Peptides against a protein of PDB entry 2N1D. Designs and how they scored, part 19

Target 1, 169 residues: chain A of PDB entry 2N1D
Amino acid sequence: EVKVKIPEELKPWLVDDWDLITRQKQLFYLPAKKNVDSILEDYANYKKSRGNTDNKEYAVNEVVAGIKEYFNVMLGTQLLYKFERPQYAEILADHPDAPMSQVYGAPHLLRLFVRIGAMLAYTPLDEKSLALLLNYLHDFLKYLAKNSATLFSASDYEVAPPEYHRKAV

## One batch from the design tools (peptide; made by RFdiffusion4, then SolubleMPNN)

Design b1_p11_1_s3 (from b1_p11_1, 7 letters changed)
Fold by OpenDDE base, seed 4:
Structure b1_p11_1_s3 (fold): chain B 169 residues (1-169), chain A 11 residues (1-11)
Amino acid sequence: as target 1 above (169 residues)
Amino acid sequence: SKILELIKKLL
């Protein structure tokens, strides 16, 4: 098993996110006020502004593109709690061609990194490649932690209406 | 393009 270390600052949020959805029966407001695309763009700009070019293998744009693609593929199948499935279905119906990175936000993006470790376990990567990838992912996670106050908030969730509960069986 | 290639392997 490959473990992607989630920053300690973000671990409580994962619990809160889970609780808001599964126990409090709330939904993250969609489309997100700050979607995954925007978060990744901000990260890219942040990295470029700092002039960190020491790692020749580090390509900010490629990291962003990769995370975005990975998120878009994984969101519907791996990142949603059962209670969120009707909401996802509605999003697909209303916006069938929209990538989920333009719809969902930080909480769901963070969930991606909870799952990625297990996915890496089934990926044929040598030790060096794995370490390289992990370094990039951890760097991004540190960015999320740094901006956690603005990216993660319970106010971005709302109680699902009664008609939604009937769908979420 | 190595990092992008690595991430694509997860898909």
Scores: peptide ipSAE 0.073, ipTM 0.769, DockQ to the pose 0.225
Fold by OpenDDE base, seed 5:
Structure b1_p11_1_s3 (fold): chain B 169 residues (1-169), chain A 11 residues (1-11)
Amino acid sequence: as target 1 above (169 residues)
Amino acid sequence: SKILELIKKLL
């Protein structure tokens, strides 16, 4: 099994996120005030501002692109709790041509990294390639942790209206 | 798989 280590400061957030949705029946406010696209863009700019070489800049762009695409593929099928599915359906209806990276935000992006390890376990990657990929992913996760105060907040969730509860049962 | 292809793009 390939382990993608989640920073310790973000692990409690995953629990809070789960609790807000599944137990408190809240929903993350959509569209996100700061969507996945913007988070990834900020990360890329952050990395570029640190004086990376052209090759490293290229690598960052590829990582951002990969994470974005992977998120867009996985969001609807793998990253949502059951309670969130009616909201997702509404998003698809309201934003049929928008990638989910433009709609969802940091909490759902973080969920991706909980799942990615299992997906990497059976990939035909040599040890060096896998290590390189993991380094990129961990670097991004460290960025999320560093900016967690602005990216993760329970105030971004709200109690689902009664009408929604009827849909989600 | 598409996911595998995406992973390869990360490399």
Scores: peptide ipSAE 0.057, ipTM 0.749, DockQ to the pose 0.156
Fold by OpenDDE base, seed 2:
Structure b1_p11_1_s3 (fold): chain B 169 residues (1-169), chain A 11 residues (1-11)
Amino acid sequence: as target 1 above (169 residues)
Amino acid sequence: SKILELIKKLL
């Protein structure tokens, strides 16, 4: 089994995220004020601002592109709690051609990294390539942890109205 | 595009 280590600072957030939705019956406000595309762009710019070589910049861009693509594929089927499914259906109806990386934000992006490790376990990768990929994923997670105060907040959630509860049953 | 290809294999 391949494990993507979530920074200790972010582990409590995963619990809070689950609690807000499952127990408190809240929904993350969509479209996100800070969507996945923007978060990844900020990360790339952050890495570039440190005077990296062209090769290093290229690698960062590949990581960003890969995370975005993986998120867009996985969001609808793998990253949502049951309570969030009616909201997702509404998003699809209102934004049928928009990638979910332009709609969802940091909490759902973080959920991706909980799942990615299990997927890597079934992917034929040599040890060196896997280590390289893990290093970049961990670097991005460290960035999320460093900026957690601006990326993760309970104020980005709202209590679902009674009419939503009827749809969710 | 090594890193991108690695991530794409997860799809």
Scores: peptide ipSAE 0.071, ipTM 0.770, DockQ to the pose 0.224
Fold by OpenDDE base, seed 3:
Structure b1_p11_1_s3 (fold): chain B 169 residues (1-169), chain A 11 residues (1-11)
Amino acid sequence: as target 1 above (169 residues)
Amino acid sequence: SKILELIKKLL
C-alpha cells in the first residue's frame, strides 16, 4: 500500500471526529461554515502568495481541482460514518445538484486523506509520479495542520435531534 | 495537467 502520512497535529482530531459522531451521536453542522471549496481556495492563494516557483505541469490549481473532484466522488460512498447517512440523504434530497465540496468542511476533507493511500496502491503510477503526487498531498496536509485551530473544532458539531435518532437505525 | 491526471486516476 501507499502510505499517506497524516501530520501528528491532526491525528488526535480524527479520533475526536470519530468520537463526536459515533459515540456522542453528534453531527457536523451542514452546510459547513467553511466548506471544502473555501479551504482549497485558501490553500491555493496561500501557495501563490509564497512566491515559490511552481512547475507549470504541477500547478497548485491542478492539485486543488483534483482534490475537489476526488472528494466529491468519494464523500458519499467512502467518507461517512453510518450515523451520518441520514444527514447525507437529506442533503442530497434538498440540494441534488450541489457538489459536496460546497456542503461539507474540513473534518470530512481530512477523512479523504485517510483513504487515499489505499486507492493509490491500485493506481498504475510510475515511481516518480507517485512521489510527486505524495509531496503535494503532504504539502496540503501540512497546510491543514498549520490552520487546524480554525478548521477543526468540536463547536462545529451539534447533538442530533431525537427525530434523527429514529431515522439512524 | 499531470497532478490532476494522477488524481483523476483514483476515480
Scores: peptide ipSAE 0.068, ipTM 0.765, DockQ to the pose 0.225

Design b1_p11_1_s4 (from b1_p11_1, 6 letters changed)
Fold by OpenDDE base, seed 1:
Structure b1_p11_1_s4 (fold): chain B 169 residues (1-169), chain A 11 residues (1-11)
Amino acid sequence: as target 1 above (169 residues)
Amino acid sequence: DKVLKLLEKLE
């Protein structure tokens, strides 16, 4: 198993996210005000602004692309609580061709990093490449932690209406 | 890990 360590600063948010949805029966507002695409773009620009080498910039772009791809693949099958399924179905119906990275935001992106390690374990990467990837993933997580005040907020959630509760059985 | 236990509820 490939272990991706979640920063201690973000672990409480994962608990809050779980609580908001599963216990308080709230939903993250979709489409996200700041979607995964924009978060990744901001990260890439942040890294580029630090005067990185061309090779490092290339690596950042590849990592961003990889995170986006994994998110889009895993969101529907790995990153949703049962209560969120009707919402996801509605999103698919309304936006059948839209990648989920354009719909969902930071909370769901953070969930990816809890599950991505298991997927990476079966990815044909050599040890050096995997180590490099992990370094970038942890770097990105540090970025999320640094910007957590703006990326993670309970105000981005809303109480699901009664008609939704009837669907989410 | 409490967080991991919570996230096991993802489906």
Scores: peptide ipSAE 0.092, ipTM 0.824, DockQ to the pose 0.024
Fold by OpenDDE base, seed 5:
Structure b1_p11_1_s4 (fold): chain B 169 residues (1-169), chain A 11 residues (1-11)
Amino acid sequence: as target 1 above (169 residues)
Amino acid sequence: DKVLKLLEKLE
């Protein structure tokens, strides 16, 4: 199995995220004030501003595109807790043509990196390409860790209303 | 891994 290491700084957030949703019965506010598309764009611009070569810039763009694609594919089926399902259904009804990367934000994006390793294990990549990809994924995760104060906050969650509880787990 | 254990509850 391909292992994507989550920075130690972000592991506590994953626990807090789980607790907010499953135990405190809160929901991440949607649409996100800062969605996945925006986060990825900021990362790409950050990398480009550091004097990277054209080849490295191309690689960053490809990695960003890949992360976005994986997120949009996996969000609905792999990255939600059961309590979040009614919210997801409402999002699909309200935003039927919008990719989930334009709706969801940093917490759900971080969840992707817990699951992406298993997906990459079955991706036809040579050893060198896989190593390069993993390096970029880890680099992105480090970026998230450095910006965690602005990307991950319990204030982005809210207590689900009573009517939501009646239709949720 | 505690985090992985918790995230196994994703569905």
Scores: peptide ipSAE 0.095, ipTM 0.824, DockQ to the pose 0.025
Fold by OpenDDE base, seed 2:
Structure b1_p11_1_s4 (fold): chain B 169 residues (1-169), chain A 11 residues (1-11)
Amino acid sequence: as target 1 above (169 residues)
Amino acid sequence: DKVLKLLEKLE
């Protein structure tokens, strides 16, 4: 299995995220004020501003595209807690053709990296490509950690209304 | 890993 290491700075957030949803019965406000697409775009621009070569810029764009694709594929099936299912259903109804990267935000994006390693294990990548990809994934996670104060906040969650509780297990 | 254990609840 391919192991993607989550920065220690972000691990507490994953716990808080879990707690907010599953124990406090809150929901991340959707559509996100800052969605996954925006986060990835900011990362790409950040990397570009750091003086990367053309080849490195291309690689960053490919990684961003890949993360987006994986997120959009995995969000509905692997990145939600049970309590979030009714919300997801509502999102699908209200935004049937929108990729989830335009709806969800940083917390759910971070959850991707808990699961993505298992998916990469089944991706036909040569050793060099895999190493490069992992380096960029870890680089991106480092970026998230650096910007965690603005990307991860309990204030982006809200207490689910009573009506939601009745339809959620 | 505690985080991984908690996130196993994802479905």
Scores: peptide ipSAE 0.088, ipTM 0.820, DockQ to the pose 0.025
Fold by OpenDDE base, seed 3:
Structure b1_p11_1_s4 (fold): chain B 169 residues (1-169), chain A 11 residues (1-11)
Amino acid sequence: as target 1 above (169 residues)
Amino acid sequence: DKVLKLLEKLE
């Protein structure tokens, strides 16, 4: 099994995220003020500005594109808590042609890296390519940890209205 | 891992 290690700095946030939604019955504000597309773009620009000329098989842009694709595929089926399902349905109805990377933000993006390992296990990558990809994923997670103060905040959540609770299963 | 157990509730 492919294991993607989450930085210790971000593990408490995953707990807070779970608590906000499942126990406090709050929802992440959508569309996100800073969506996944923007976060990935900032990361790419950050890497380019650092002048990292490592001669590696994977380019930053390829990694960003890959993360975006996996997020858009997995969000609806693997990255939501049950309480978030009515919100997701509303988003699909209001934005039928928009990729979820343009709607959701950092908290849901972080959830991806908890589940992506199992998905990568079925990709036809050789050992060298897989190791290189994992290094980039871990590098991105370190970037998220470094910028966690601006990317992860309970203020981005709000209490679900009574009407929403009636829709919740 | 506590985090992994919590995230098992994702569906």
Scores: peptide ipSAE 0.094, ipTM 0.822, DockQ to the pose 0.024

Design b1_p11_2_s1 (from b1_p11_2, 6 letters changed)
Fold by OpenDDE base, seed 2:
Order: structure tokens, then sequence, then C-alpha cells
Structure b1_p11_2_s1 (fold): chain B 169 residues (1-169), chain A 11 residues (1-11)
């Protein structure tokens, strides 16, 4: 089993996110004001500004690309609560060719890291490569934690209208 | 783990 550890600082947000959606019947505002693509780009630039070597820069870019790929694959089938399904259907109708990394934001990206471990378990990576990948994923999660005040906010959610409730439940 | 239990409710 491959387990990606979520920073303790971000675990409460996952609970809040769940509560906002499932109990308070709110929806994350879409398209996100800061989408997954932008978050990953900021992370990459942050790493570059730290004076990384060419090799480290390449590794960061590969990790960013990988995170984006997994997010786009997993969002629709693994990273949504049932209450969010009608919203997702609307997004698909309005943006049929857009990757979900350009639509969704930090909360859904964070959900990825709860599920990504299971996907990595089926990836034929050697022990050293897996360890390196996990280190970068942890590094990225620490970046999210460091910037959590700007990335995770209940103000990015909206109360779903009654019409939506009738469709969702 | 409470977080895992909550996220098991993902579709």
Amino acid sequence: as target 1 above (169 residues)
Amino acid sequence: DRVLELLKKLQ
C-alpha cells in the first residue's frame, strides 16, 4: 500500500470541505478563481525561485505534470461527493473540452492526495523512484499548507439554490 | 481516521 500523508494543518480543511458540501449543501464556486493549473504553476515557480538545479527543476516540472494528469483522470470518478454531481454535469456540458484542472481549485486538488496513493500502488515504480515521488508530493502538500490561507476558504463556496437541491437529492 | 471515513463518501 502506498500512503500519502496529509499534513496535519490541512486535515481540518478536508473536514470543513466535506461539511460545506454534504451538510451545509454548498458548492465550490466554478470555474475556480484559482484553478489547479494555476496552483501547480505557482508551486513550480516557487521551487524555481529557491535556486534549484536544472535537475531539480526538471523533477518539479515532471511532478507537476503528473499531479495534473492524475487530477484530470480522477476528478470526475473519485474526487466528488454525490451532492456535487449535478454541478459536474453542468461543467461538462458548458466546458466539454476543458481539463478539470482548469475548472476546479484547491479543495478538490487536496482531495486527490487522499486517493492518489491507491492509484500509485498499481504504478510500476521502483522503490527509489516511488520514494522520490512521495517526497515531492509531500513537499507540494507542505506548500499547500503554507499557503492555505489563500487557497482554502469557505467564502469560495456558495449555498446551492433550491432548484439544485431537487436535482441533487 | 476521521478524514478517511469522511472521504469514503466520495463517489
Scores: peptide ipSAE 0.130, ipTM 0.826, DockQ to the pose 0.025
Fold by OpenDDE base, seed 5:
Structure b1_p11_2_s1 (fold): chain B 169 residues (1-169), chain A 11 residues (1-11)
Amino acid sequence: as target 1 above (169 residues)
Amino acid sequence: DRVLELLKKLQ
């Protein structure tokens, strides 16, 4: 399996995220104040401002596009806890034409990187291309870690209302 | 890895 290492700085957040949802029965406020599209755009702009070559800029854009695509494909089926399913259903009803990268934010994006390794294992990439991709993914994760104070906060969650509990798993 | 164990509860 392809191993995508999560920065140690972000591992505690994944635990907190799990706790907020599954134990405290809270929900991430949707639509996100800062959605995945915005986070990826900021990252791309950050990389472009660092004096990258044209080829590197192209690579960043492709990586961003890839992350977005993976997120949009995997969010509904692989990146939610059971307690979040009713919320997701409501999102689909309220935003039927919106990609989930425009609705969800950093916490769910981070969850992607816990699962993406297994997906990449079945992607027909040569060894060199895979290594390059992994480098960019790790670079992006480092970016998330660097900006974790603004991207990951328990204040972005709220206690689910009683009516939600009655229908939630 | 505790994180991995917790995230096995996804979906």
Scores: peptide ipSAE 0.177, ipTM 0.844, DockQ to the pose 0.025
Fold by OpenDDE base, seed 4:
Structure b1_p11_2_s1 (fold): chain B 169 residues (1-169), chain A 11 residues (1-11)
Amino acid sequence: as target 1 above (169 residues)
Amino acid sequence: DRVLELLKKLQ
């Protein structure tokens, strides 16, 4: 099993996220004010500003692209709670051709990293490549933790209306 | 890990 360690600082957020959605019956506001694409772009720019070599810059871009791809693939099938499915259906109807990385934001992106390890376990990566990838994933998670104050907030959620409850249950 | 247990509720 490929284990992607979530920073301890972000673990409480995942709990809060779960609570907001499943117990408090709230929904993350969509489309996100800051979507996954923008978060990844900010990360890439941040890494580039730190004086990356050409090779490192290339690697960052590839990692960003990979995260985006995995997110877009996994969002609908792996990263939603049952309560969020009607919202997702509405998003698909309203944004049929938009990748979910342009709709969803940091909370759902963070969920990816809890699930991505299992997916990577079935990816034919050599040990060196996997180690490198994991290093970048952890680096990105560190970035999320560093910017958690601006990326994760309960104020980005709102109580779902009664009519939503009826179709969500 | 509490987080992992909670996230089992995904989907």
Scores: peptide ipSAE 0.169, ipTM 0.842, DockQ to the pose 0.025
Fold by OpenDDE base, seed 3:
Structure b1_p11_2_s1 (fold): chain B 169 residues (1-169), chain A 11 residues (1-11)
Amino acid sequence: as target 1 above (169 residues)
Amino acid sequence: DRVLELLKKLQ
């Protein structure tokens, strides 16, 4: 298995995220005020503004595109708690052709990096390419940690209404 | 790791 290390600064948020959804029966407000697409765009612009030289094999734009694709593939099947399934079904009905990267936000994006390692293990990447990819993924996670105050907030969640609880039984 | 245990509850 490919190990993707989550920054220590973000681990407490994953606990809070789990608690908000599973124990407090809250839902992340959708569509997200700041969706995954915008977060990735901000990261790309941040990297460009710093003037850092990108590796030849992995440009920032390619990494962003890859993260977006993995998120859109994995969100519905691997990144949701059971309590969130009715909400997801409603989103699919209301936005049938919209990629989930345009609907969901930072908390669900962070969940991706807990699961992405297992998926990457099956990709036909050589050792150098895999190392470069991992470096970029870790760099992105550091970016999330640096901007955690604006990306992760319990105020983006709300108590699920009674009618939702009836759907979730 | 507590985080990993919690995330096992993801569907």
Scores: peptide ipSAE 0.159, ipTM 0.839, DockQ to the pose 0.025

Design b1_p11_2_s2 (from b1_p11_2, 5 letters changed)
Fold by OpenDDE base, seed 1:
Structure b1_p11_2_s2 (fold): chain B 169 residues (1-169), chain A 11 residues (1-11)
Amino acid sequence: as target 1 above (169 residues)
Amino acid sequence: SKVLELLNKLL
């Protein structure tokens, strides 16, 4: 398996996220106040402000586009805890054409990087190509860690109502 | 493959 290293600063959040959903029976408030699209845009602008070359800027844009696309593909099938399934179904019913990157936020985006490594292991990438991709992913994760105080908060979750509990079995 | 699709954009 290809291991995508999660920054140590973010690992405790993954535990808190899991606890909030599975044990405390809370839900991340949707639509997110700061969605995945916005986070990726901020990252791209952050990289641009560092005086990158045209080639590096192009690469960042491609990384952002790729992460966005992969998130939208993976969210519904790979990134949700069982307790979150009814919420996701409601989102799909209300907004069938909306990409999930416009609905979900940082916690779910971080979950992507927990799962992506296993899938990368099945790709026909040479070591150099894989290393390059991993560098891009790790750079983005470092950005998330740097901004973790504003991106990850338990206040973005809320206790699910009793009627939700009945359908989330 | 969606994985390959992403990789083609990222690399």
Scores: peptide ipSAE 0.023, ipTM 0.628, DockQ to the pose 0.263
Fold by OpenDDE base, seed 2:
Structure b1_p11_2_s2 (fold): chain B 169 residues (1-169), chain A 11 residues (1-11)
Amino acid sequence: as target 1 above (169 residues)
Amino acid sequence: SKVLELLNKLL
């Protein structure tokens, strides 16, 4: 198993996110005001503004593309709590052709990094390439931590209506 | 929930 270390600053948010959904019966407001695509774009631009070489810029773009792809593949099957399933079904009905990276936001993106390590264990990467990838993933997580005040907020959640509770088993 | 299981292992 490949371990992806979550910054200590973001671990409490994962707990809060879980609590908001499962205990307080709230839902993250969708579509997200700042979706995964925009977060990744901001990260890439942030890295480019820091004076990256062509090779470094290429690596960042590949990492961003990879994160986006993994998110879109895993969101529906791996990153949702049971209480969020009816909301996801509604999203699929309302946005049938949209990738989930254009709908969901930072909290669900962060959940990816709890799961992504297990998936990376099956990638045909050599040890050096895997180490480099992990460094970039950790760098991205550090970016999320640095911008956590604007990316993670309980105000982005709302109490699910009674009608939703009846659908959520 | 797989996410919850992994979260519990992480924390």
Scores: peptide ipSAE 0.024, ipTM 0.666, DockQ to the pose 0.029
Fold by OpenDDE base, seed 4:
Structure b1_p11_2_s2 (fold): chain B 169 residues (1-169), chain A 11 residues (1-11)
Amino acid sequence: as target 1 above (169 residues)
Amino acid sequence: SKVLELLNKLL
């Protein structure tokens, strides 16, 4: 098993995210004011501003691309709570060709990292590549933690209307 | 959900 450690300061957010949706029956406002694409772009630019070498820049770009791809693949099937399924269906209907990384934001991106370790276990990555990837994934998570005040907020959620409740199992 | 299951393992 590939273990991806979530920063301790972000774990409470995962709980809050779960609570907001599952217990309080709220939905994250979509499209996100700051989508996954933007977050990843900011991260890449942040790394570049820190004096990246060509190799580091390459690695960051690959990591960003990988995170984006994993997110887009996994969002609909693995990253949503049951209550969010009708919302997802609406998004697909309204934006059938839009990658979910342009729709969803930080909370759902963070959920990816709860699952991504298991997904990486199925990839034929060599040990060196896997270690490098893990380092960058943890680095990215630290970036999310550093910017958590602007990326994670309960105010980005809203109570789902009664008609939505009827659609949600 | 799968996310919740994994979350429970994490927390």
Scores: peptide ipSAE 0.024, ipTM 0.669, DockQ to the pose 0.028
Fold by OpenDDE base, seed 5:
Structure b1_p11_2_s2 (fold): chain B 169 residues (1-169), chain A 11 residues (1-11)
Amino acid sequence: as target 1 above (169 residues)
Amino acid sequence: SKVLELLNKLL
């Protein structure tokens, strides 16, 4: 298995995220104040502003595109807790053609990185390509950690209303 | 959920 190391700063957030949803029966406010697309765009701009070579800039764009694609594919089937399913169904009904990267935000994006390692283990990437990808993934995670105060907050969640509970049970 | 399962392995 390909190991994608989550920064220690973000591991507690994954627990808090799980607790907010599963134990406290809260929902992340959707559409996200800052969606996955904007987070990835900010990261790409951050990397490009640091004087990267053309090759490095190209690599960043590919990594961002890849993360976005994986997120959009995986969100509905792999990244949601059971309690979030009714919310997701409502999002699909209201925005059937919108990619989930335009709806969801940092907490759900971070969940992807818990899953992505196992997925990458079976991708047809050579060692050099995989190493490069892993470097960028870890770099992105460090970026998330650096900006965690603005990206991850319990205030972005709210207690699900009674009518939602009726849908979830 | 799959996320929770993987989280448990991570932590």
Scores: peptide ipSAE 0.024, ipTM 0.667, DockQ to the pose 0.029

